# Peptides against a protein of PDB entry 3PUK, part 194

Target 1, 227 residues: chain A of PDB entry 3PUK
Amino acid sequence: ERGLKSVVWRKIKTAVFDDCRKEGEWKIMLLDEFTTKLLSSCCKMTDLLEEGITVIENIYKNREPVRQMKALYFISPTPKSVDCFLRDFGSKSEKKYKAAYIYFTDFCPDSLFNKIKASCSKSIRRCKEINISFIPQESQVYTLDVPDAFYYCYSPDPSNASRKEVVMEAMAEQIVTVCATLDENPGVRYKSKPLDNASKLAQLVEKKLEDYYKIDEKGLIKGKTQS

## One batch from the design tools (peptide; made by RFdiffusion4, then SolubleMPNN)

Design b2_p24_7_s4 (from b2_p24_7, 10 letters changed)
Fold by OpenDDE base, seed 3:
Structure b2_p24_7_s4 (fold): chain B 227 residues (1-227), chain A 24 residues (1-24)
Amino acid sequence: as target 1 above (227 residues)
Amino acid sequence: SSLEERKKMKEELKKLNEEAKKLE
């Protein structure tokens, strides 16, 4: 029932919590909208306590400084989340926390990455991309976090073609993150429909899977697996 | 190239992580 949820939790535990774990150290964890949903889908507060998280805070909200504690930011690489982080550690404001560990759910654009580096690099103890941009629903089902995906993908209006491509690109990227999480390189399967959406998405996924495994952490190219 | 872009991102990430470790 919880196969995918367990896999996601295991990945977060390994990639985030184990990576910044220090014996006897507690951290404040900052979440955004997506990571709140993500963690809620695959763990309990008790699990987070076991990982050394004393409290969870919403990155978008005003928070009281806790200058003696380090903060763990588990956030999406968006301008909104990054701006909130920068307010916590930026030169124009007093630091809210002792230091920061940042874990992005996906690739952080260079513009945002450079903005962080320029503003508060000295406060950052870790900065990693962990490649989890989906919500597990059940053992073999996940939900993509792509706004308006249904509307644009199924729109008959040609004026939406550009947005449709952007949406499909985002969907394909997130599917690849699922595959990476599961350590699979699947042969992509789809059912043909009157609209070429399934075929287009399949092509994007296949391309991105190939690219991902060419430059994976192990530097290995994996063969296709069953899915 | 998407591949080259990802490679660059990983390289930047690696450098940042190395620098961060030096501060600990």
Scores: peptide ipSAE 0.025, ipTM 0.502, DockQ to the pose 0.779
Fold by OpenDDE base, seed 1:
Structure b2_p24_7_s4 (fold): chain B 227 residues (1-227), chain A 24 residues (1-24)
Amino acid sequence: as target 1 above (227 residues)
Amino acid sequence: SSLEERKKMKEELKKLNEEAKKLE
């Protein structure tokens, strides 16, 4: 019943917590809007304590410096979240924490990555990208975090055509991250609608799945699995 | 390339982390 939540938690535990864990060391964890929802969906505060997290802080809020502690940033690769990180470490005199471990939920754009490298490289101990940009709801059920998806997908206004494409692309990308998290290459199924949005999305997902498994780090093309 | 820069940064960060572990 919580199969997807368990998989997501296991992924986060392995990719984030186990990667930066040190014996006897406690960290402050910084979350953004997306990762707050993500962790809330798949774990409890007690689980985070077991992983060496003493407190959770919102990256967007003003926070008091805790200079003796290291910080774990589990954040989305957005300008807003990155800017908040840069404010924490951008000044030598105003460093909020001892050091930073950064884990992005998705691919970080080069522009943001370069900003981090230029200003904060000496304070960073880890910087990784993980593929987890969805919210698990139930077993094998998830929600996508794509703002205004309904508005653009169902808008009759032709001026929104370009934005509709961007939204569809973002949705397809998030679906692929689910497949990557589950280590599956499923066949895509959909119900056709009058506006054919489902068909277009399905085609984008199929293409992205093919690309992902062709270029993955293992160099292995997985066959289509039942899902 | 951006990819090469990312790889280099990741390697540098790993080294920094290892050095930091020795100093702590």
Scores: peptide ipSAE 0.026, ipTM 0.448, DockQ to the pose 0.183
Fold by OpenDDE base, seed 5:
Structure b2_p24_7_s4 (fold): chain B 227 residues (1-227), chain A 24 residues (1-24)
Amino acid sequence: as target 1 above (227 residues)
Amino acid sequence: SSLEERKKMKEELKKLNEEAKKLE
């Protein structure tokens, strides 16, 4: 099997499932809105069963405790998802699950990380950031999960300038995660339009790619592989 | 925070988790 979906699945399998796998052990997996879409795009329930997941639960919903089972949280590093996790483990007497394995789809801000550390450290067996913040649709097509990206990027209202920058930063980050997932360091190409959004985004991507490969796990700086 | 600070925080968390496992 080839294509972006298979690459994403392989990344998740290696970074998440293989990382916390224990023979004969089943886990409950908790997903948020983004990771639900992500997994739905690249795997089936049968695939998850093979990886030792017995059931998938929505982190945002009220759930019955299953105190004898460990939970695998595959979630985005957002305040909402983190708060839901904290509710599951915030009280020692009220733990919903035996223990937690947390895998964030992207860099978890220090503020959220510190909040988790302060409240639930004893319940956590693993906490890892895996940098998958995009959704594959086709073999070479992906979508970015950046709300209102179009609106802010093309807004003529100067009051939205700061928000535009935030959106572009988020998009650039997700593009870099795609490149990282594919093990590519592209020479970024773009077609400029009057608002020059493409150029700005390209610059952000290039900068982030450089930063990523400088500080990656292998400490390797890759040359440009494509344009 | 710097990358080094982040690594330190993760290492500390790991240590705490290992200690917690001993109590189980």
Scores: peptide ipSAE 0.029, ipTM 0.573, DockQ to the pose 0.278; fails the geometry check
Fold by OpenDDE base, seed 2:
Structure b2_p24_7_s4 (fold): chain B 227 residues (1-227), chain A 24 residues (1-24)
Amino acid sequence: as target 1 above (227 residues)
Amino acid sequence: SSLEERKKMKEELKKLNEEAKKLE
C-alpha cells in the first residue's frame, strides 16, 4: 500500500504548493537530485500540473532564462543546490526568473542561509524549511538520503570518525522528519551488534524528537507512540 | 543572534510574499 507516499504528498502539497499558490499563475519548478526522487516516489507529472507547475527543471543544469516566470525551488539545503540557486539570482544581469520561492527539505545551515540573504534576498518572495528528507518506498518503508552513509558508518578506518558523526547526525535528522511527517513520536528499537552505530543513532533520534516537539510551530508536546 | 536574524528574515520574506500576492 501507499500510505506513506500519500502522507508525504499531502505534506508537500500543503507545505509547498499551497503556501505559494496563486490562482492562474504557473511556475517553473527547480529540483535537485533528492527532490526529483522524492516527487517521483509520491506523485505524477499530472499532479504537479494541477499544482500550477508548468515545467520541471534540474537545478544542476545550465538553464535558459525565463524571466517572465516565477521559479519554485524545492531543493535540499546543500552547498551544491544553494550554489546553483545563487547562480540563478546572484546578479541582476544574470537573473533567470522573475522571482524565487525556496522550500528546503530540511534545516538550512546558517552559512548557506546567510549567503542567500546577502546575495539575492530581494529576489526571494518565500524561504521556508520543511521537514521531508526521506523517500517513501512503501507504507512503512522509506529510504534516507545521506551520501556515503554506508561507507562511513561501517568503515573500520578511524580517520572517518568525524565524517561518521556528521552522517549519523544527518540520518537522525531525516528519521525525525519521517516522524514529524507522520505526526508520531515513536519508541526507537535497534540491534546494537556488531557496531554501536544503531545505539548512537537511536540516541540522536530520541534527542532530536524531544527537541522538535518542544519547539514546533504549534507548541505541541506529544508522548511516545508505538511504531 | 543568528537565530533571531533568521526569524526576522523569514518574517520579512513572508510579509513580502503577502504583499506580492495582493499586488498581483
Scores: peptide ipSAE 0.044, ipTM 0.601, DockQ to the pose 0.217; fails the geometry check

Design b2_p24_8_s1 (from b2_p24_8, 10 letters changed)
Fold by OpenDDE base, seed 3:
Structure b2_p24_8_s1 (fold): chain B 227 residues (1-227), chain A 24 residues (1-24)
Amino acid sequence: as target 1 above (227 residues)
Amino acid sequence: SRKITLSVSNSNIELIKKESVVYF
């Protein structure tokens, strides 16, 4: 009987902090908008200090170099966050930190991954994808980070149909991250209303669960390690 | 018998362990 916040924190501790831990080493941690909310929901600053984080910085802001310290990037796989990372390590003269550890909160598209590889692969000691794309609110409650989800799901305008599909897909993916975090592969049931949104979302979740656990059973891990 | 119930607007979605018995 563990609360969702505790499960999420334990997952982050194991997948991120334990993965890059080095005895006696302190790191600077870079966060974006989503991961700031995520960590705020499930830990305190004292918890991060215990994990070897000395300073937390916003990846979107201009920052002074701290060239003697390694940086831990815990960020979303978005063009905005990746571009900010690339500004930190994209050129030899502009490197702000000694090296980088990158942990993405979700699947990183190949386009972004290749962009990173082409620009600053030698500066990256670790690059991994974890699978937490939700915010735990309470022991049994979470929220999704899908902008304008309500608007597009209920828009009567046919011109929004394409965007509605994108939103539904994003919601389904984040629901799967909840299941993955809880180590559950559930059956999906729904109660239909006049609109078929629940049916569509349920089908997307079922398919993505099948895909996720099929990959998991094969033991396939996407990541990069470089000395 | 662990289950999670999601509410998206006026629609309900339940995530149910596959070993559970479901009655319709």
Scores: peptide ipSAE 0.033, ipTM 0.513, DockQ to the pose 0.038; fails the geometry check
Fold by OpenDDE base, seed 2:
Structure b2_p24_8_s1 (fold): chain B 227 residues (1-227), chain A 24 residues (1-24)
Amino acid sequence: as target 1 above (227 residues)
Amino acid sequence: SRKITLSVSNSNIELIKKESVVYF
């Protein structure tokens, strides 16, 4: 009876809220489009209040400074979300919040991380990756968040080949986060007819699963399981 | 075997495990 929503919430609670919790401290939480959907799918506002979140703000919107409060950024590792964070802390005179805790939903590229480190390191108390890049819909149902995935995967335009690769990489990463969240290392199979998308994606998933379970987030090594 | 199944248009990916089923 382990519903996917419950598993996801428990993972977020442990990886994010428990990690940055301080007794008596309230935080403002900044969300982007994906994490808004993610949290909406697996928790209620009352749950967030219990975790010490007093206000939720959209990272993309202009916000008034609350300089006495620390901010919890639960965001995707995208240039857009990172840029919004940098605007909040990039200026010494215009810091919007007292300090920042940053939790990325997936691997943050070194380029983005270095950009953050160079400009805002003194304001950051935490910066972690939690590897949850999917939306639970039902107990055993989830969706991925890859913009324009359908278009690029099935576009006959050769000019989209590079973007298709990026999209497939992103999908594979998100699938691996599902497996990681469920603590699973499954075998991968595919059915493909007119297009080789399934084959390519399956190979990417297989490779990423292998890489992930060499050393997971807790330093555990797991063998592949199949039946 | 149980499966994690990704359905993308006319193609499917199946992650095969022992007990759990997850749908895309």
Scores: peptide ipSAE 0.019, ipTM 0.406, DockQ to the pose 0.056; fails the geometry check
Fold by OpenDDE base, seed 4:
Structure b2_p24_8_s1 (fold): chain B 227 residues (1-227), chain A 24 residues (1-24)
Amino acid sequence: as target 1 above (227 residues)
Amino acid sequence: SRKITLSVSNSNIELIKKESVVYF
């Protein structure tokens, strides 16, 4: 029993591996920086082998084609990761893999999604958002991946206000993924002192939680799934 | 009741639900 780590792994297993599993089929898995850390935090290579992953590759690195194998992309919905994917499948003659299953750790912006759709749709067997944008550290601890969060949140420079808002939005989204992963809709409490950052973040989290679970209540499809 | 303590960027936010404590 690993608490949050086990929950995260189970979610990944269900949302990713079970979703694209074919009996007797092995896949190459492509990871980015975040998902490398994520999987490292909650599973072992043997676990991945059991899920039909034969090789793990870094999406950012140059890789030799393995055209007879399908690729499982477990990546963040970032321009960098998406661009790397597009390089793998952008040209019909230069496809690195037989086909692609794409699982984003969070909601993929429409701009990026449309870019993928326009360029590589025929190569994609699945495109899904699984909403795990955190790394479990301990049974009850996770970390967020928001660059410069501390700097902008605590910067007294008013010129950083816009960036601060963006950072807080990102943090709130990631917090919601934690709650979603835990299947929890908690009440949010915060310390109002010394800064109002906690209050602002709490409000964002509350709003996003409401939105997330309203969607769930309505039975609407969470995230984007394309085949 | 489960208490979820969320600490983000050295600012502590607590998410309180029934019967769980999660530290962020």
Scores: peptide ipSAE 0.023, ipTM 0.477, DockQ to the pose 0.054; fails the geometry check
Fold by OpenDDE base, seed 5:
Structure b2_p24_8_s1 (fold): chain B 227 residues (1-227), chain A 24 residues (1-24)
Amino acid sequence: as target 1 above (227 residues)
Amino acid sequence: SRKITLSVSNSNIELIKKESVVYF
């Protein structure tokens, strides 16, 4: 089986679960909106149990502390998700869990990383960036998570130009994660009608693919090594 | 070869192995 869902699961298993596995150890897993959808699309609860996850919690919701257990944060590198993490570990006296393993679904901006480092670096056993920013729908179909992409791409209002650029960048980044997940560095072809959106996006994808494959395909490890 | 197609309205982007040929 080499369908997209199975490929995504294998990558998550290798990059996340195998990376932090310890014999006999159970972890609590914290998910945000995107990673909830992602895992739901490519695995079952029984799969997560086999990987040493005892319970799954929503990072955005209030949660009771389980101070004897380590937490696995599989989250998007957004201010919202990072802020929720910081609430869990920002205070020495109010840590919700024993320690944290953080796996970001994409590149974490230095601003967010530095914010984490400044407040709770001692609680973090692992911080890694993996590259999965899409949802597999079928064996050969995926979707991107870019809000209002259609509106801004096709809006005739010039006031939306700046937002259109942001959307294009986000889409390109996510497409690169698809390629990375598939272990492919493809050529990019496009059909542009009637606007130049496809051309612009294609150019962004090509550039980002080039940049990505200059670095390690295994992803980036930031902060502490696993201990 | 693995092929990825992204379509938004009538605009298409296709990702293919560099030596492959794609038909539209």
Scores: peptide ipSAE 0.024, ipTM 0.450, DockQ to the pose 0.047

Design b2_p24_8_s2 (from b2_p24_8, 11 letters changed)
Fold by OpenDDE base, seed 5:
Order: C-alpha cells, then structure tokens, then sequence
Structure b2_p24_8_s2 (fold): chain B 227 residues (1-227), chain A 24 residues (1-24)
C-alpha cells in the first residue's frame, strides 16, 4: 500500500511516534486545527493507541493539568498554536504536563522558536520540524491549507497583490512538503494562460524544492536531544 | 511515475519525476 494516506501515516509514525517512543510510556497528544484534520485523514484512534497516545486534546481549549504525564505537541508553527503551548509551560509553577515533545508540521520561524526557547526550554525534551502541510483526501489527492487562496489568486484588484504573493508563498511551501513526503524532487512544468499565477507559483515551487534538497531538511531537530 | 497537477486561474502546474519530464 503506497497510497498518499498510508505514506503520510508512515511518515508521521517514523518522524513523530518512533522518535519519542519509550517502552511502557503513555503520552497526551495535543493537536491544533490542522493536525486534527491531518491525523483524522490518515489514521484511526486505535492506531494512536498503539503508538502510546492515551488521549488527544485540542491545544486551543482549556485543559486540566496532568502533571505526571508527558505531552506530545503535534502542531503547526503558528503564533496561535505556539502561544497555546507557552500557556501550558510558560510558568514553572503552573506547567500542565511533566515535559513536552514538540513536532511542527513545517519550518518554524526563528522568531517563534526563540520565543519558545526563552520561556520554557527546560521543559522541552524534543523539538522537531517535520514537513507535512497538506491533507490527503484520496490515494492520489491532497488539499492545501491556505486561507482565501482562491480569492486572492483570482482577484483582479491590484490592491490584493501583496496578499496574493503571501498566498503563493504558502502554497509553494505546502507543495514542497508533499514532495518531501513522497520522497520526490520533481521537475516543475506549467501552463501560463491567461494569467501568470501558475508561472509565479511554479517558480516558487522550483526554488523551494532546490533549497530543500540542497540541505535535506527532512526531520530537522531543534533544541534538546531526546531525554 | 508520480504526477501532481494544480490549476490556478485556468493554468496548470505539473510536478513530475525528472526522468519523465519528456511528457511535456
């Protein structure tokens, strides 16, 4: 089975669960909106139990402390998700969990990483960037998570040009994660009529693929080694 | 070969293995 869903699950299992597994240890898993959709698309609750996850919690919601258990944060590298993590560990006296393993779905900007490092580095056992920023729908179909992509890509209003560029960047980054997940470094071809949107996006993808495979950023580890 | 196709503004982007790029 080499369908996209199974490939995504296999990557998550290897990059996340195998990375932090300890015999006999159960963890609480914290998810955000994107990773909830991601996991629901490629695994079952029974699969997560087999990987040592006892319960899944929404990082955005208020949660009761479980101070004897370690927490696995599988989250997007966004200010919102990071801020929620910081609320869990930002205070020495009010830590919700015993320790944290953090796995970001994509590159975490230095600004966010430094913010985490400055406030709660001692509570973090692992901080890793994996590269899965898409949702598998079928064996050969995926979707991207880029808000308002359609509107800005098709907008004729020149005032939307700057936002259109941001959207294109986000789409390109997520496309690269698909390639990385599939272990592919493809050539990029495009049809560019009547607008240049496809050309712009293709160029961004080509450049980002080049950058990615120059340094092979798969599973980049930041912060502490696992302990 | 694995092939990914996106369409933006009626334009297509295709990601294909480099050895199969001759398709286009």
Amino acid sequence: as target 1 above (227 residues)
Amino acid sequence: SRKITLSVSNSNIELIRKESVAYF
Scores: peptide ipSAE 0.027, ipTM 0.486, DockQ to the pose 0.040
Fold by OpenDDE base, seed 3:
Order: C-alpha cells, then structure tokens, then sequence
Structure b2_p24_8_s2 (fold): chain B 227 residues (1-227), chain A 24 residues (1-24)
C-alpha cells in the first residue's frame, strides 16, 4: 500500500525519465510553476540526480546557454511555457541547448503544438503528453491547479457564468488525471446543497471518465472499477 | 475500499469503486 505521492513519482519516472534515458548522459531540466510544485511534492533533488538531471532551471527566467547538453522540458501546455521554450530553440543563433525533450503534463492544444512544429521541430528529439495535472498532498489527498476556482464557482455575478464553466471543466479534467494516474475508473457520488456546483462537476467528471476509458493509450477498453 | 473525496465548500464529490450508486 503506497501513498498518492509515491504513485505520482513512479508515473513521472516511467513516463518522463525512463522514456528519454540515455546511458551516461546528463540533462538540464526546465520546469515551470506547476511542475516545480509537482516535483517538490513527490521527490527530492537526490531522486532527480539519480535520473540523470544535473541542473534544474526555471523556464521563465533568462538562462545562459549550455550548448553541449540536451534539455528536458517538463512543462504545462500553456502559451507562457511554450513561448519560453520557443525562445530557447526558435532561432538557430540563439539555441541554448543541444536538443530538447518535451513532456507536457496534459493535452497540448493543436495551436500550440503547430507553433512548435513550425519553429523548431529539428531540435526536438521527443515530444510527449502525459496526464498529471494535480499536486499530491497526502496518501489520499490531492489539490488541483485551477486559478481562482473558488471565486468563479461561487460568484453571484452572472457575468462570471462563462468563466465558471471553464473552471468546472478544468477541475473535472484534473480529477480524471488523478483517476488515470491511479488506474481507476470509479463511480462518482456527490452531496448537493443549495448550489448545483457539485452536481455539475460530478456530471463532467463522469463524462470525461467515460471518454478517457473508452480507449486508453494502448487502445484498450476498460470498464468501471469494482470494489 | 479506496475512496477519494473532493469537498468544495458545502458540496462534496466522492469517487468510489462501485458500478452504480443509488440516491435516497
């Protein structure tokens, strides 16, 4: 019986570090705000050294080139993080590293993916989407990375209705990443009070679970998890 | 046996290992 933190670390080790491992090779790792929090929650620097990471850098900061080393980008699929990557590899004269491995924490929108393809495809050795968009806190506890979720979910202002839907969608997606990480396809139960937020979120989670487990990464169909 | 409960203010969502859930 292992806690959620251990499960998350094993998933990252398998999906990211094992995927790009080369014997005797050290890499520089670039992190953004979310992945910094994610790794801090489930590993130590010594763990990263064992995985062949010599230096950790913040993708948002200006950095000096290390042209003899390859870079591992473990980042969120956001315009901000992608733009920072493009500044590192978008120009032939300004390439900061030997090559890039990119691992996104979630689905990368086509607009961002196409922008990367058009600018620096030759510098990329690997580009993969994983599915971890939450922070493990305890054995059975996690937190979501959805900015201003509380404000929009409980805003009485009708002008925030559209933003509320976006927030609810993001929360549902991240809950599904928890299930995917744990290899679980659970039923969803909710307790509703005066507001319909719990009911709406539960419906979104159920629908996204159905979509996700209809066809998994290996093309296998999974049923609901039983206990 | 494994459950994950998400609480948002006065609303709760529970992920459970069951095929179906009945409400009363």
Amino acid sequence: as target 1 above (227 residues)
Amino acid sequence: SRKITLSVSNSNIELIRKESVAYF
Scores: peptide ipSAE 0.030, ipTM 0.441, DockQ to the pose 0.050
Fold by OpenDDE base, seed 2:
Structure b2_p24_8_s2 (fold): chain B 227 residues (1-227), chain A 24 residues (1-24)
Amino acid sequence: as target 1 above (227 residues)
Amino acid sequence: SRKITLSVSNSNIELIRKESVAYF
């Protein structure tokens, strides 16, 4: 039974919780909007307790310091989430937690990573990318998290062209994380009629799959899977 | 063939693989 929810949970358990686990140590976990939805889709609070999480906090909210506890940041690699992390550790004020473990749901741009490195490196015990940027809905159903994707992809306004490209890039990245999570390197086909969105997105996915499977997160090389 | 299918309005993307079907 390879239900997508179970696969996703197992991936998170291995990539995140097992990676930072220390016996007897409890952590506060910081989530953003996407990771809240992600975890809600594939686990229960009791599961998180078993993984050493005592409290879940919203990274976007102002929080009281708990300076004796380490924090697990499971967040998307966005400026908003990163900025919230930086407020916890990067300000001239005392840091909110004892130390930080950071797990990004996808590739963290160098600009954001360098910003973190410059201000908070001494407080960070882990900083990893785990490549899960989708929400499992059913055993074989998932959704993507790309704000305003519909608007920008189908807007006739030329001023949205740049944002459309960003959105399509994000969607392609998330699709690749689905394939990576399922350990698949499929061929990509598309059906497109009034707009070329599917064609463009398919090309992006194909390219990103190729790039990803040159060297995956475990340093493995995987050839194209044939149907 | 099995596939992953992305449906976006009037466009579909199909990821063709060996053994399973997933939906967007």
Scores: peptide ipSAE 0.023, ipTM 0.423, DockQ to the pose 0.063
Fold by OpenDDE base, seed 4:
Structure b2_p24_8_s2 (fold): chain B 227 residues (1-227), chain A 24 residues (1-24)
Amino acid sequence: as target 1 above (227 residues)
Amino acid sequence: SRKITLSVSNSNIELIRKESVAYF
């Protein structure tokens, strides 16, 4: 058994770095807020150098073009991160980098994916979802990235019901990525008191786990891969 | 049995390997 951090790193190494590795090639890596935290939690800069990353850049910040180098985008599938990518490659004459490898931390919505496809297809060498939507804190601890989860889950205001559902969906998805990363397909138990939130979340997790591993069992391609 | 205990938004959920869980 290995700690969660090492497992996460190994998965990233396999799913991202090994996937786009070319002998002797260095890349610029673009990170967003989540992936910055993620990599910081499970690797060091020296590790990234060994994987062929010469420079790490924040995708949200203005950056000078490095047109002779390919870029590795390791980002969350959010409108903000996608928009930043699109700004880098949306104009043929103003491409910031030679080409792009995109690795999303989770499933990219079709709307965003299609937006990328329509605008920047020729610049993209790889677009893949790797399904790591959590940050390892300790050997057995992780954190989720779901804003306002506490507020909506425990809000007595019925007007927040729809948002609560969205939040719980996101939480469940991220929990599944933990299980997937650990190669675990567990049964789910929950406390039903005092609120039914745990029950609802558990059901979502169970369903998503089932779906995830059904896909695995059928040998179907997980996520979206475009080259 | 090996289990993973999750605390999400102050709600506890346990993930337990299926071999350790009985379903009825």
Scores: peptide ipSAE 0.041, ipTM 0.532, DockQ to the pose 0.044

